# Designs tried in a protein design run: peptides against a protein of PDB entry 3H8D. Part 133

Target 1, 122 residues: chain A of PDB entry 3H8D
Amino acid sequence: DMKRQQRFFRIPFIRPADQYKDPQNKKKGWWYAHFDGPWIARQMELHPDKPPILLVAGKDDMEMCELNLEETGLTRKRGAEILPRQFEEIWERCGGIQYLQSAIESRQARPTYATAMLQNLL

## One batch from the design tools (peptide; made by RFdiffusion4, then SolubleMPNN)

Design b2_p21_4_s1 (from b2_p21_4, 10 letters changed)
Fold by OpenDDE base, seed 5:
Structure b2_p21_4_s1 (fold): chain B 122 residues (1-122), chain C 122 residues (1-122), chain A 21 residues (1-21)
Amino acid sequence: as target 1 above (122 residues)
Amino acid sequence: as target 1 above (122 residues)
Amino acid sequence: MEERLRERAERDAFLRRLAAE
């Protein structure tokens, strides 16, 4: 299982309230995903005016991407794929380690590359 | 197997971008399902501003309803159940025949009432 | 259960929109 590719993606989005405003008045949010093989392991959403949203597989399945990696089209979107550290830096800053750790301890997290790495770290 | 009930359902959804808009500004999408006995055979999603999504059992299981029919509560939701032709008309218009046919030819489709009927047609 | 179905559809729709932008 840990032989699966770990791939990370980031795409921007505009808030609904800003969709039809002038460009200078559109504040951009960011959608992040970590895929462990074909399936999402972690998802993160950055917003300009509210706390980040952190989601982990198993615990937050209903709020996370349900499509497999190929179905999302992310691999075919130019500039969407990012390096692992580009994801992890934001994840860490947003409290992702604590969030995932809590999910593991509560037995809500599905085993993924992310859970394995965290357990190796702690 | 063809002794199983074929039942069809439709429920509306609102796009995330429209969730907090005034009612008149909420454009409605539609979620469709065909259940072959207790399990979903086909799923379809209509959107006001993008192409329809077509899904067939076997090929698209991870994107489709995972609950059996009774678990969904659809049979108990007033107005959710629709006639077969109400589903099929939309399915056909959205290219469902071609989609299912391709899934059969690629051996990705799970045998269902829908696959059987299509094979009888062609 | 209807809520779950709606949420699933909305989530996927949102992602597809973002990926297409």
Scores: peptide ipSAE 0.256, ipTM 0.619, DockQ to the pose 0.066
Fold by OpenDDE base, seed 3:
Structure b2_p21_4_s1 (fold): chain B 122 residues (1-122), chain C 122 residues (1-122), chain A 21 residues (1-21)
Amino acid sequence: as target 1 above (122 residues)
Amino acid sequence: as target 1 above (122 residues)
Amino acid sequence: MEERLRERAERDAFLRRLAAE
């Protein structure tokens, strides 16, 4: 079987409310994505002053990116692609393993590379 | 045969980056949907500064609304429902006919009222 | 709800903007 390529991305954003503040008061957030082939498997958002947001395919489709990887333009943005561990390290720190596990157990998660890897781990 | 009702909807959105700008600088986008009976057949998104997004059932299922019409609440939102031509005019302008035709020819499109109408046209 | 649809579109637009920067 041909394996789907696992690709990870991270892009920064400044909150609209902070756009016109002094540079020192502009707190940067981060948007993360894991694509299992052309489709998103996991999404994660870091904010400077609120809890991280964790999202997994199937369970959180309405809150996640609807675009396939090519449509996002992420592959064409310099510096956007990151190593798997650069995603996983933050994912783990934010409680991603537990979040995905719960989604699997509740039968809400769509099968992805991420679900398969977790099921091998546990 | 009972004919499925064709219903069309449009709702606006403001880009997150524009939320806190002066009203004159808030550029509005538009979300369009064509429902063939209870299920979506076509989706279209207009942006003020980016190319339009065209989506057709079957080909773009993962990027489209996954709720049936009743679940969306669109039928209960005042001003959301539009006339067929109000959808089709924009669809045609954005190259929707060509997009749907290509989806049919590549055998990616799910049969809908839209595919049937196009096949009658061509 | 219709609000969820709007929010979903907003998120996609947001991502496209960020990716284009």
Scores: peptide ipSAE 0.263, ipTM 0.624, DockQ to the pose 0.165; fails the geometry check
Fold by OpenDDE base, seed 1:
Structure b2_p21_4_s1 (fold): chain B 122 residues (1-122), chain C 122 residues (1-122), chain A 21 residues (1-21)
Amino acid sequence: as target 1 above (122 residues)
Amino acid sequence: as target 1 above (122 residues)
Amino acid sequence: MEERLRERAERDAFLRRLAAE
């Protein structure tokens, strides 16, 4: 069912190793999520010192948030919700389209709004 | 997307404690699964000495099979696949409709073919 | 199996912490 609401979120995080360093030595990462209704469809992590992490439902369930959207608290965190394009722009820069495509072709991806959209594009 | 193939499977299991007992002392259980396309939607376990276990996607992901259908080997196991009604009849006897309904109402159930069918019924 | 479950739980806890800040 593609009638579910698509919502996107971004929150910053500081690596545990940097938590107590001087401000200039605290390198900020970013945690992104796409929720297809109550369930996460895509997750993305930007790190200051390693490659981006891309995750898609089905393939990466063990590495992704298992909470439904309400349980995360994201909807209650001011400034956490972002526009679709704010997510997609980063997703694309990180190679998300190819990542998801490969997951689909290998039969690892669980069907989501994201898989449907990609299959419409191709 | 409700266009995915719905497939149902059943396999017997013997409790670990009974594995090396005489045949008459081996109490047989049954493991059932409903796959909505490649991913499990419902799981059910019949035990000889405890209540049935009902599991639905979203709510019980941690207790359910994490493999996609192809990875399970169920499609290659002779006699494992069963008819939809063979699953549903047991599901209903075990209170599966109420279980799934409660999971939906509590926002725990991931949308599947099963949730859609129930929402059509009610 | 148990190790994977633990890792998943830890990740969820991390997210909950971030969301609560």
Scores: peptide ipSAE 0.244, ipTM 0.510, DockQ to the pose 0.151
Fold by OpenDDE base, seed 2:
Structure b2_p21_4_s1 (fold): chain B 122 residues (1-122), chain C 122 residues (1-122), chain A 21 residues (1-21)
Amino acid sequence: as target 1 above (122 residues)
Amino acid sequence: as target 1 above (122 residues)
Amino acid sequence: MEERLRERAERDAFLRRLAAE
């Protein structure tokens, strides 16, 4: 139900092409996730040289994390967990509201905390 | 029952970090599966730079293939199917016997051909 | 579907690597 714990995470990654460059030329990307209880609801990838990637459960299952939260190890990585607003600010900036709305309207989105909150907002 | 057909498969994958490297620097990993009839019994991932990942049905369902054998398309991929010993040799080398035994003892493993055979061995 | 299995393995490995760093 909508009483499940909502937890948000962010971890950095370096593009394979930049891995062996000088530190100043290693453009850092960011991997974001919103977990609705044990299961992912939204995923987001911030890249330095291409548009952000937005993913929502149901529609994008094949491209999203399929591990439950405990299996990911995210809860055990220091500094990985972030505040809800730290996720939402980027989500909104990247057009996440419109993306999720479209997924709901097309009946592609799996019901999650994220879908419920968006439906309340609109 | 134990009369189900046992089939084994192996497919390669390239680490994301190596995807854009020269071919000689793309360290290949291997994905292994043991199917007990239509359903997976054991899964194994061989990585070039980290310990192998061992998974057994019941305990690790959320990390394992959820498709039945026919849905995977593995039976239709040339060269994917391997001999039982080609799987078991790696499984044993990676500590699979101890891993499955522990899962059985903790009541986490779903009964499969693999659990039955191990119980006969011990 | 075979490609899906490969992609899943790669994606999960990627995430586990990032989480472990």
Scores: peptide ipSAE 0.255, ipTM 0.614, DockQ to the pose 0.154

Design b2_p21_4_s2 (from b2_p21_4, 8 letters changed)
Fold by OpenDDE base, seed 5:
Structure b2_p21_4_s2 (fold): chain B 122 residues (1-122), chain C 122 residues (1-122), chain A 21 residues (1-21)
Amino acid sequence: as target 1 above (122 residues)
Amino acid sequence: as target 1 above (122 residues)
Amino acid sequence: MEELLERRRRLDELLRELAAE
């Protein structure tokens, strides 16, 4: 729905194993989210020690943020919101287009702004 | 076209009359731009001493930035790029929706992402 | 029209100057 606002966010996270280590030994990961209106449409996680994790609504609901946008507090976290391209660049590099396409083809993806855009792109 | 990237920018400007004044006497205005792919779709100027200026592609081409996005250097200016909502909030407050709608109705607006979104909104 | 064109030119120049920083 074109009436829904598309918003993107990024926050750092530290691995549990590094939580109590000295700062220099805390390897930082990154959590990315695309919200299509109130609900998350895509999620992406960059890790220092393993492949990125790509998640799309419908297919990966159980692994994705369960909170709606307002509940997350992301909109109130300074520096958390990012530009669409800041998300998309990483998404593309991580194979997100292919991942989402596969989810669409398998009928696992819930219709979102992301699926609509991809379908219009292809 | 959904394939075109929508990007938004904001930069400050100083009035010519204040250019050589002491810093405290330089009243700052703000220049906003929405680029639909390479070309500007909307422009907005906030002034300290007069009403905001709203401009839309097609109608106001002669008053809008003539450079394509890459030529502007905006993408390379740190801090210039802003979130879509950062633009839209000001646009809405300044009566941009009504302005764009009027331009559409009068057949003065060139089709852009902005016109498409507005038409889908209304 | 000339005034409008000049306004645009000034803005374009401003953009270039600012981008160069």
Scores: peptide ipSAE 0.020, ipTM 0.556, DockQ to the pose 0.401
Fold by OpenDDE base, seed 4:
Structure b2_p21_4_s2 (fold): chain B 122 residues (1-122), chain C 122 residues (1-122), chain A 21 residues (1-21)
Amino acid sequence: as target 1 above (122 residues)
Amino acid sequence: as target 1 above (122 residues)
Amino acid sequence: MEELLERRRRLDELLRELAAE
């Protein structure tokens, strides 16, 4: 149900191609996740050299984190958890509202807190 | 949310190994699905020669139907839709309650109508 | 399909590694 706890996380990542480079040459990306209770609802990736990647549950399951929240260890990683607005601000800038809306309209989105909130807004 | 429509389906299947055999030698299995709105919550398979297979969303996603309800065409297949009790009766007989309970307790189950109902009951 | 699954696996591995730090 929609009474599940909503939690948001962000962690940095370095591209595989940059792993062996000098630190100054390692361009940092950012991985974002919205968990609706134990399961991921939205995933977002900011890249230093390509467009952001937006993913929503149901539509993009094969590309998204398959681990439940506890399995990720995110709740145990210091500095990983962020405020909802810290996620939503980036999500909005990346066109996430439109992306999720399209997924809902195409019946590709698995119902989540995110879909419910969007349906409330639109 | 838990206001999604709950729909249940059942279709027969023949084992691949029996496809070329005479009809009398084709042992029929049964495929069951519970859809919580557009997405599958529980899947069950009755086999003529092995134990039943029970699957719940979250835990068994890789083995379950990956299609949303509309994509399956089940709503358009005559005789496929069944009453909730027709599913639940078999589910109970197969040990589904215990299976789902364990999945919930182990935090493997994705929250669904089924998990909510079980939590209400126990 | 295989590429998508591999992408997911790589990300999951990244998560595990980072969580272990």
Scores: peptide ipSAE 0.181, ipTM 0.457, DockQ to the pose 0.242
Fold by OpenDDE base, seed 3:
Structure b2_p21_4_s2 (fold): chain B 122 residues (1-122), chain C 122 residues (1-122), chain A 21 residues (1-21)
Amino acid sequence: as target 1 above (122 residues)
Amino acid sequence: as target 1 above (122 residues)
Amino acid sequence: MEELLERRRRLDELLRELAAE
């Protein structure tokens, strides 16, 4: 619903081992977040050297950002905020629908905007 | 729901009378659009010299963009697409909630993602 | 569990660095 803002963000990260290498030898990963109001609903990580990581609130809380949106500073970082589709397209390609569905069915997922939208889709 | 993409766009316009003036004397307006899938759901215009114009599908079809999203070329115009909140914030400030609500109550509004979201909010 | 927490810690550091820019 319109009561909570749905906001999406993306930031790059460099592997620790590549931190001191020349620019051409630094492989870049990407960190994605979906915030349902002040709290994260979904998190996603693309890595240059391993499979994507998908995380959903309730199930994966210990691996996900524990800061609320304001605390992250993401809203103040130029270029960090992305369009919903920029998140969803990657989420879908990485199997996010199946991942969240399984979390709902096992009663591990906390209800969020993402769970509600998925339930309307299915 | 997730079945149709919700996409938002903004483009500037210059008043016809200012078209040939020096840059400092060209007052800029803004045209906004909300597309629910291929079809426009809401349109909004900010003018430098008159009140905002709010338009909703069903009620204001004759004044709104009659092209589908693909026909507009907006998806191919760099910088035209905006975040949902960039539209909604202006919409709310200009009285868009009341305008759409009245259109629903008078049965003039065509059902869209916008009408559904408003009905969930109220 | 410790490895998972370490991952979260690395994220927090990334976010702090981001906010400082």
Scores: peptide ipSAE 0.187, ipTM 0.577, DockQ to the pose 0.362
Fold by OpenDDE base, seed 2:
Structure b2_p21_4_s2 (fold): chain B 122 residues (1-122), chain C 122 residues (1-122), chain A 21 residues (1-21)
Amino acid sequence: as target 1 above (122 residues)
Amino acid sequence: as target 1 above (122 residues)
Amino acid sequence: MEELLERRRRLDELLRELAAE
């Protein structure tokens, strides 16, 4: 609902193996986050040479960002914040709908805006 | 819900009286729109020399954009689409919450994503 | 488990570094 602001972010990352290479040999990945209020609800990673990684709150807490929204500094980074659709388009392409659905069905997902919206869709 | 995409847009406009003036003497206003799927849900105008105008679907249909989202061409205009918060921040500052609430209470507002979200907030 | 925690820590560091730019 309107009580919690939904905000989405995207930042590039370089693989550890490429950190010390010349810029032309650094392959960029992309890190995506959906914050439901101060807390992360979904996380996604696009990699240049492996399948996308999808993560949802509750199920994947250990692999997801542990900082709250303000602590990340993402709100202060120019160009980091993206439109909801810019997140959702990639999420959908990567099978995020089924991933989150499965997490809900197995009772692993923490209730968030994302879980609520999916339950409305189905 | 996830069935209807929420999209927000902002475009500048020049007052009719300033249309033929030199650029330095043209005062820009701003036109804002919230689309709930293909149909407009809220519209807002910021003017350089008069109070903001707030409009909600159902109540203010005659004054609002009559084109559906695709017909507007806004989705194809670079820089027109804005983040939800960029719309909501201005909406809130202009008293949009009370305006929409009053429209709901008087049964003038057409049910939209905006009306539903407000009803969750209250 | 250790690998997962380390991955999270690395990500948090990345976020802080990027935000500082």
Scores: peptide ipSAE 0.186, ipTM 0.581, DockQ to the pose 0.381

Design b2_p21_4_s3 (from b2_p21_4, 10 letters changed)
Fold by OpenDDE base, seed 2:
Structure b2_p21_4_s3 (fold): chain B 122 residues (1-122), chain C 122 residues (1-122), chain A 21 residues (1-21)
Amino acid sequence: as target 1 above (122 residues)
Amino acid sequence: as target 1 above (122 residues)
Amino acid sequence: MEELLKERAERDAALRALAAA
């Protein structure tokens, strides 16, 4: 049901290899998630020195957050929730539209709000 | 105690060699698990181009999932849980009854719900 | 497959820790 609430989150993370380095040598990454109701629909990871990681439900389940939204605690973390456009702008810039389209065409994507919106756009 | 909840799960996997191939060249396998309470009792792996792998607790512990059910995250993965019969139909077709029986007779199988049910059947 | 499950569980644990911080 596309009446499910769409919620978006972003949190910073530091690579394990950088955890014990001096602050100036810690390279900050960003973890993004789109939840379609209780379940994740899209995940995105931005790294300072490698290509962005784009993940869509159905295709990339083994690499994505498996927790439902409540289990993550993201709704309770101050500053974690972002606006839809704050997610989509980065998603688009990273080639997310093409990535999701390809996943749909190959029948790997699980139907979500994101797949529906893309199909409405194209 | 055979009053423990019996839960069954199935998830797809792609062979490591196929991970980076085009979607049409990725051959899908299936990973099955039967949990007797928190611990795995049976595991089964279906491959597209080789015989199925059957594993039973006690005999095959080194090759089976070592995580308890909660640690696997399977209960939180949408679409992973399956009905008992969905597991058993494949188990039977793959020779699981004979495999488990042999493990019991050789005293290699750890007692589980599965061993008890088999002994009730025969 | 088990290794993938373990890795995912670890990533999710890390996520929960980050969310709780």
Scores: peptide ipSAE 0.317, ipTM 0.692, DockQ to the pose 0.159
Fold by OpenDDE base, seed 1:
Structure b2_p21_4_s3 (fold): chain B 122 residues (1-122), chain C 122 residues (1-122), chain A 21 residues (1-21)
Amino acid sequence: as target 1 above (122 residues)
Amino acid sequence: as target 1 above (122 residues)
Amino acid sequence: MEELLKERAERDAALRALAAA
């Protein structure tokens, strides 16, 4: 159950519109993922010019990575994996606790390690 | 030919207008699809406040999913795949047999597993 | 629904590309 491995990843990305601009004009975004075992539990996207995107499994499935962890190739990308706190720090700053809490209360969140942890501290 | 795999899927949806309402005010609809091999054969949409939408390949191509099965990601979405009878039960209740029959008679239906099965029992 | 499916597929493709880079 909650014995699944929790793994976190971060990948920089450049907006499609910026991909062919000069390096100084490329605004870097960040794609974050929390995998609870093979499946994504939370996804977060930081953008230079718009609000963060917060996504939680169950509620936001259609907007989240549908690949299992192995299919993503993230485990094989050097520098992609991050520490739990490196994810959580940003998640908290972006209002992730409230977002996930709301998803739980509305019965939209699929039970994950993230929902379990939140329910433990509330 | 009819050796293609028949796979069925169901996804809930909330109307765009309801997406930010309180949970009690979100009325859930259901999107159904029958894939005959890689291509959709039938699509059905249940709505909380309007009649069901029935769609069949050939006749309703412009209103149906244009992605092949792999492109949809439905095979990778937990809980999306359903049993054939789970689709057919709703299809029948919504008048799907008559709808498909009419599409066949008007020569609007593209031949699919669904058309073949219907033509076998009529 | 189709638009959501398309967008998801595109995002996942992009992710795979990023992961492979």
Scores: peptide ipSAE 0.320, ipTM 0.684, DockQ to the pose 0.164
Fold by OpenDDE base, seed 3:
Structure b2_p21_4_s3 (fold): chain B 122 residues (1-122), chain C 122 residues (1-122), chain A 21 residues (1-21)
Amino acid sequence: as target 1 above (122 residues)
Amino acid sequence: as target 1 above (122 residues)
Amino acid sequence: MEELLKERAERDAALRALAAA
C-alpha cells in the first residue's frame, strides 16, 4: 500500500571502539532510516572514517534493523525524526539512487515506497 | 514436551565473498531453521553453487545456531517466518528424511519434535 | 549465519538504547 506513512529518522551513534574514549576522541556517526509504514525500507550510515553504508530492504536485510518502527522507539525520541528531503539529499549524495536501481535490476530489492518512487523517477 | 510450538524460518544470505560485488554477481543462498520451542531442531542451507547442507540437533550442534529463538530476532523479522510445509518440502527434497533417520540410527540425534515425527512416519 | 544474527541483534539493541536515551 503506497498510502503508508513514510517516516524518516536520524540519530547519532558512537562506534563501539570509541565508546570508552574521551569525548573528544569519540567520532560520531549518523544512522539514517526510512520507514515505509511499520517496516524499514532504506537504511544509511555515515561514518567519520569510512565510506557511507547504503542498505535497501530485501537485499540487505541481515544488515538492517529488524524491528518495526514502534519497536525502535524512534517515534518517541525527540529530534530523531527528520524531513523526507533531509534523508533523500544525503541518500542521493551517497549514490543511493544507483544503489537502489541496481538492487531492483538484480531482483534483490523488496518492493517498497522507495522502489516505487525510483521507478517513477526513471 | 511435544506441545512446544513448532516454528519455521527462512532468510536469505549473501556469501561473504560476494558481499562487495555488484548486485548481479551476488549469489543468494537461503538459510532455514526449525525451532522446537525455544531451541533449534533442524537447520538447512541452500547454496547457489554447492550441495544443500542439512543439520540436525545433537549431531551437528557445532554447525548450528546456538541462540534460542528469542535471541535470534527471527520472530521480529518480517517475512522470516514460514509455514511448516514450506520447510518440510525443501527438507524432503534435500534428503532430510534420510539424513535425520541416519542420525537417529547412529544415536547422534537429540530427541526433538522432528525426530518424533520421523519415528511416527516410519 | 549465527554470527550475522548475533550482530543484527546487537545492532538493534544498540538502536533501541540510543532511541531511549
Scores: peptide ipSAE 0.320, ipTM 0.711, DockQ to the pose 0.161
Fold by OpenDDE base, seed 4:
Structure b2_p21_4_s3 (fold): chain B 122 residues (1-122), chain C 122 residues (1-122), chain A 21 residues (1-21)
Amino acid sequence: as target 1 above (122 residues)
Amino acid sequence: as target 1 above (122 residues)
Amino acid sequence: MEELLKERAERDAALRALAAA
């Protein structure tokens, strides 16, 4: 379980409305994911003009990537994989610790590596 | 046809109005689906404060999931798949047998594994 | 619920496209 591989990914995206604008007018967003083994544990989206979106497994399943890790193709995308700290730094800045903690306390969070690590941290 | 794989799924949902309430105030609903091969045969929704919704293929197509099984991602969602009896027990309690039978008799039901099994049962 | 499933499917399709690019 906790022996499952933890892998983190980040990919850029352009909002559909900006897709056909000139490059300087395309506002870049960032999509982040933490996979605990084959399944996503946390998802995070940074947008240029709205608050960050934080999502945790169990609570936000319907809003998160439902593909297993291999199905996403992220492991095969050059430059997509990031270091754990590269994810965690942004996660923490966006209030992810509090968000996940609340999900645990409300019994909404599915147990993952992320929930376990948070319990160890606190 | 009847050789098609029969698969059953259940996912919880929280009413939009309850989305930001405390957990104890979030009334949980349940969405059920029976897929006969790639296409939905029956759909059922349990709500905390209104009667169950029963839907059968052919009769209720416009109110049922229009995605094929693979498109739904249900096969890839942990805990979504349930045993046939887990679906049927609720279906029966909610009057699903009578509902499907009426749809067959009125020639509104599309032939599915569900219609065939009902004909065998009765 | 159907709308949620549709939206998720669309998001994941977009993700796959981005990952494949």
Scores: peptide ipSAE 0.318, ipTM 0.692, DockQ to the pose 0.158

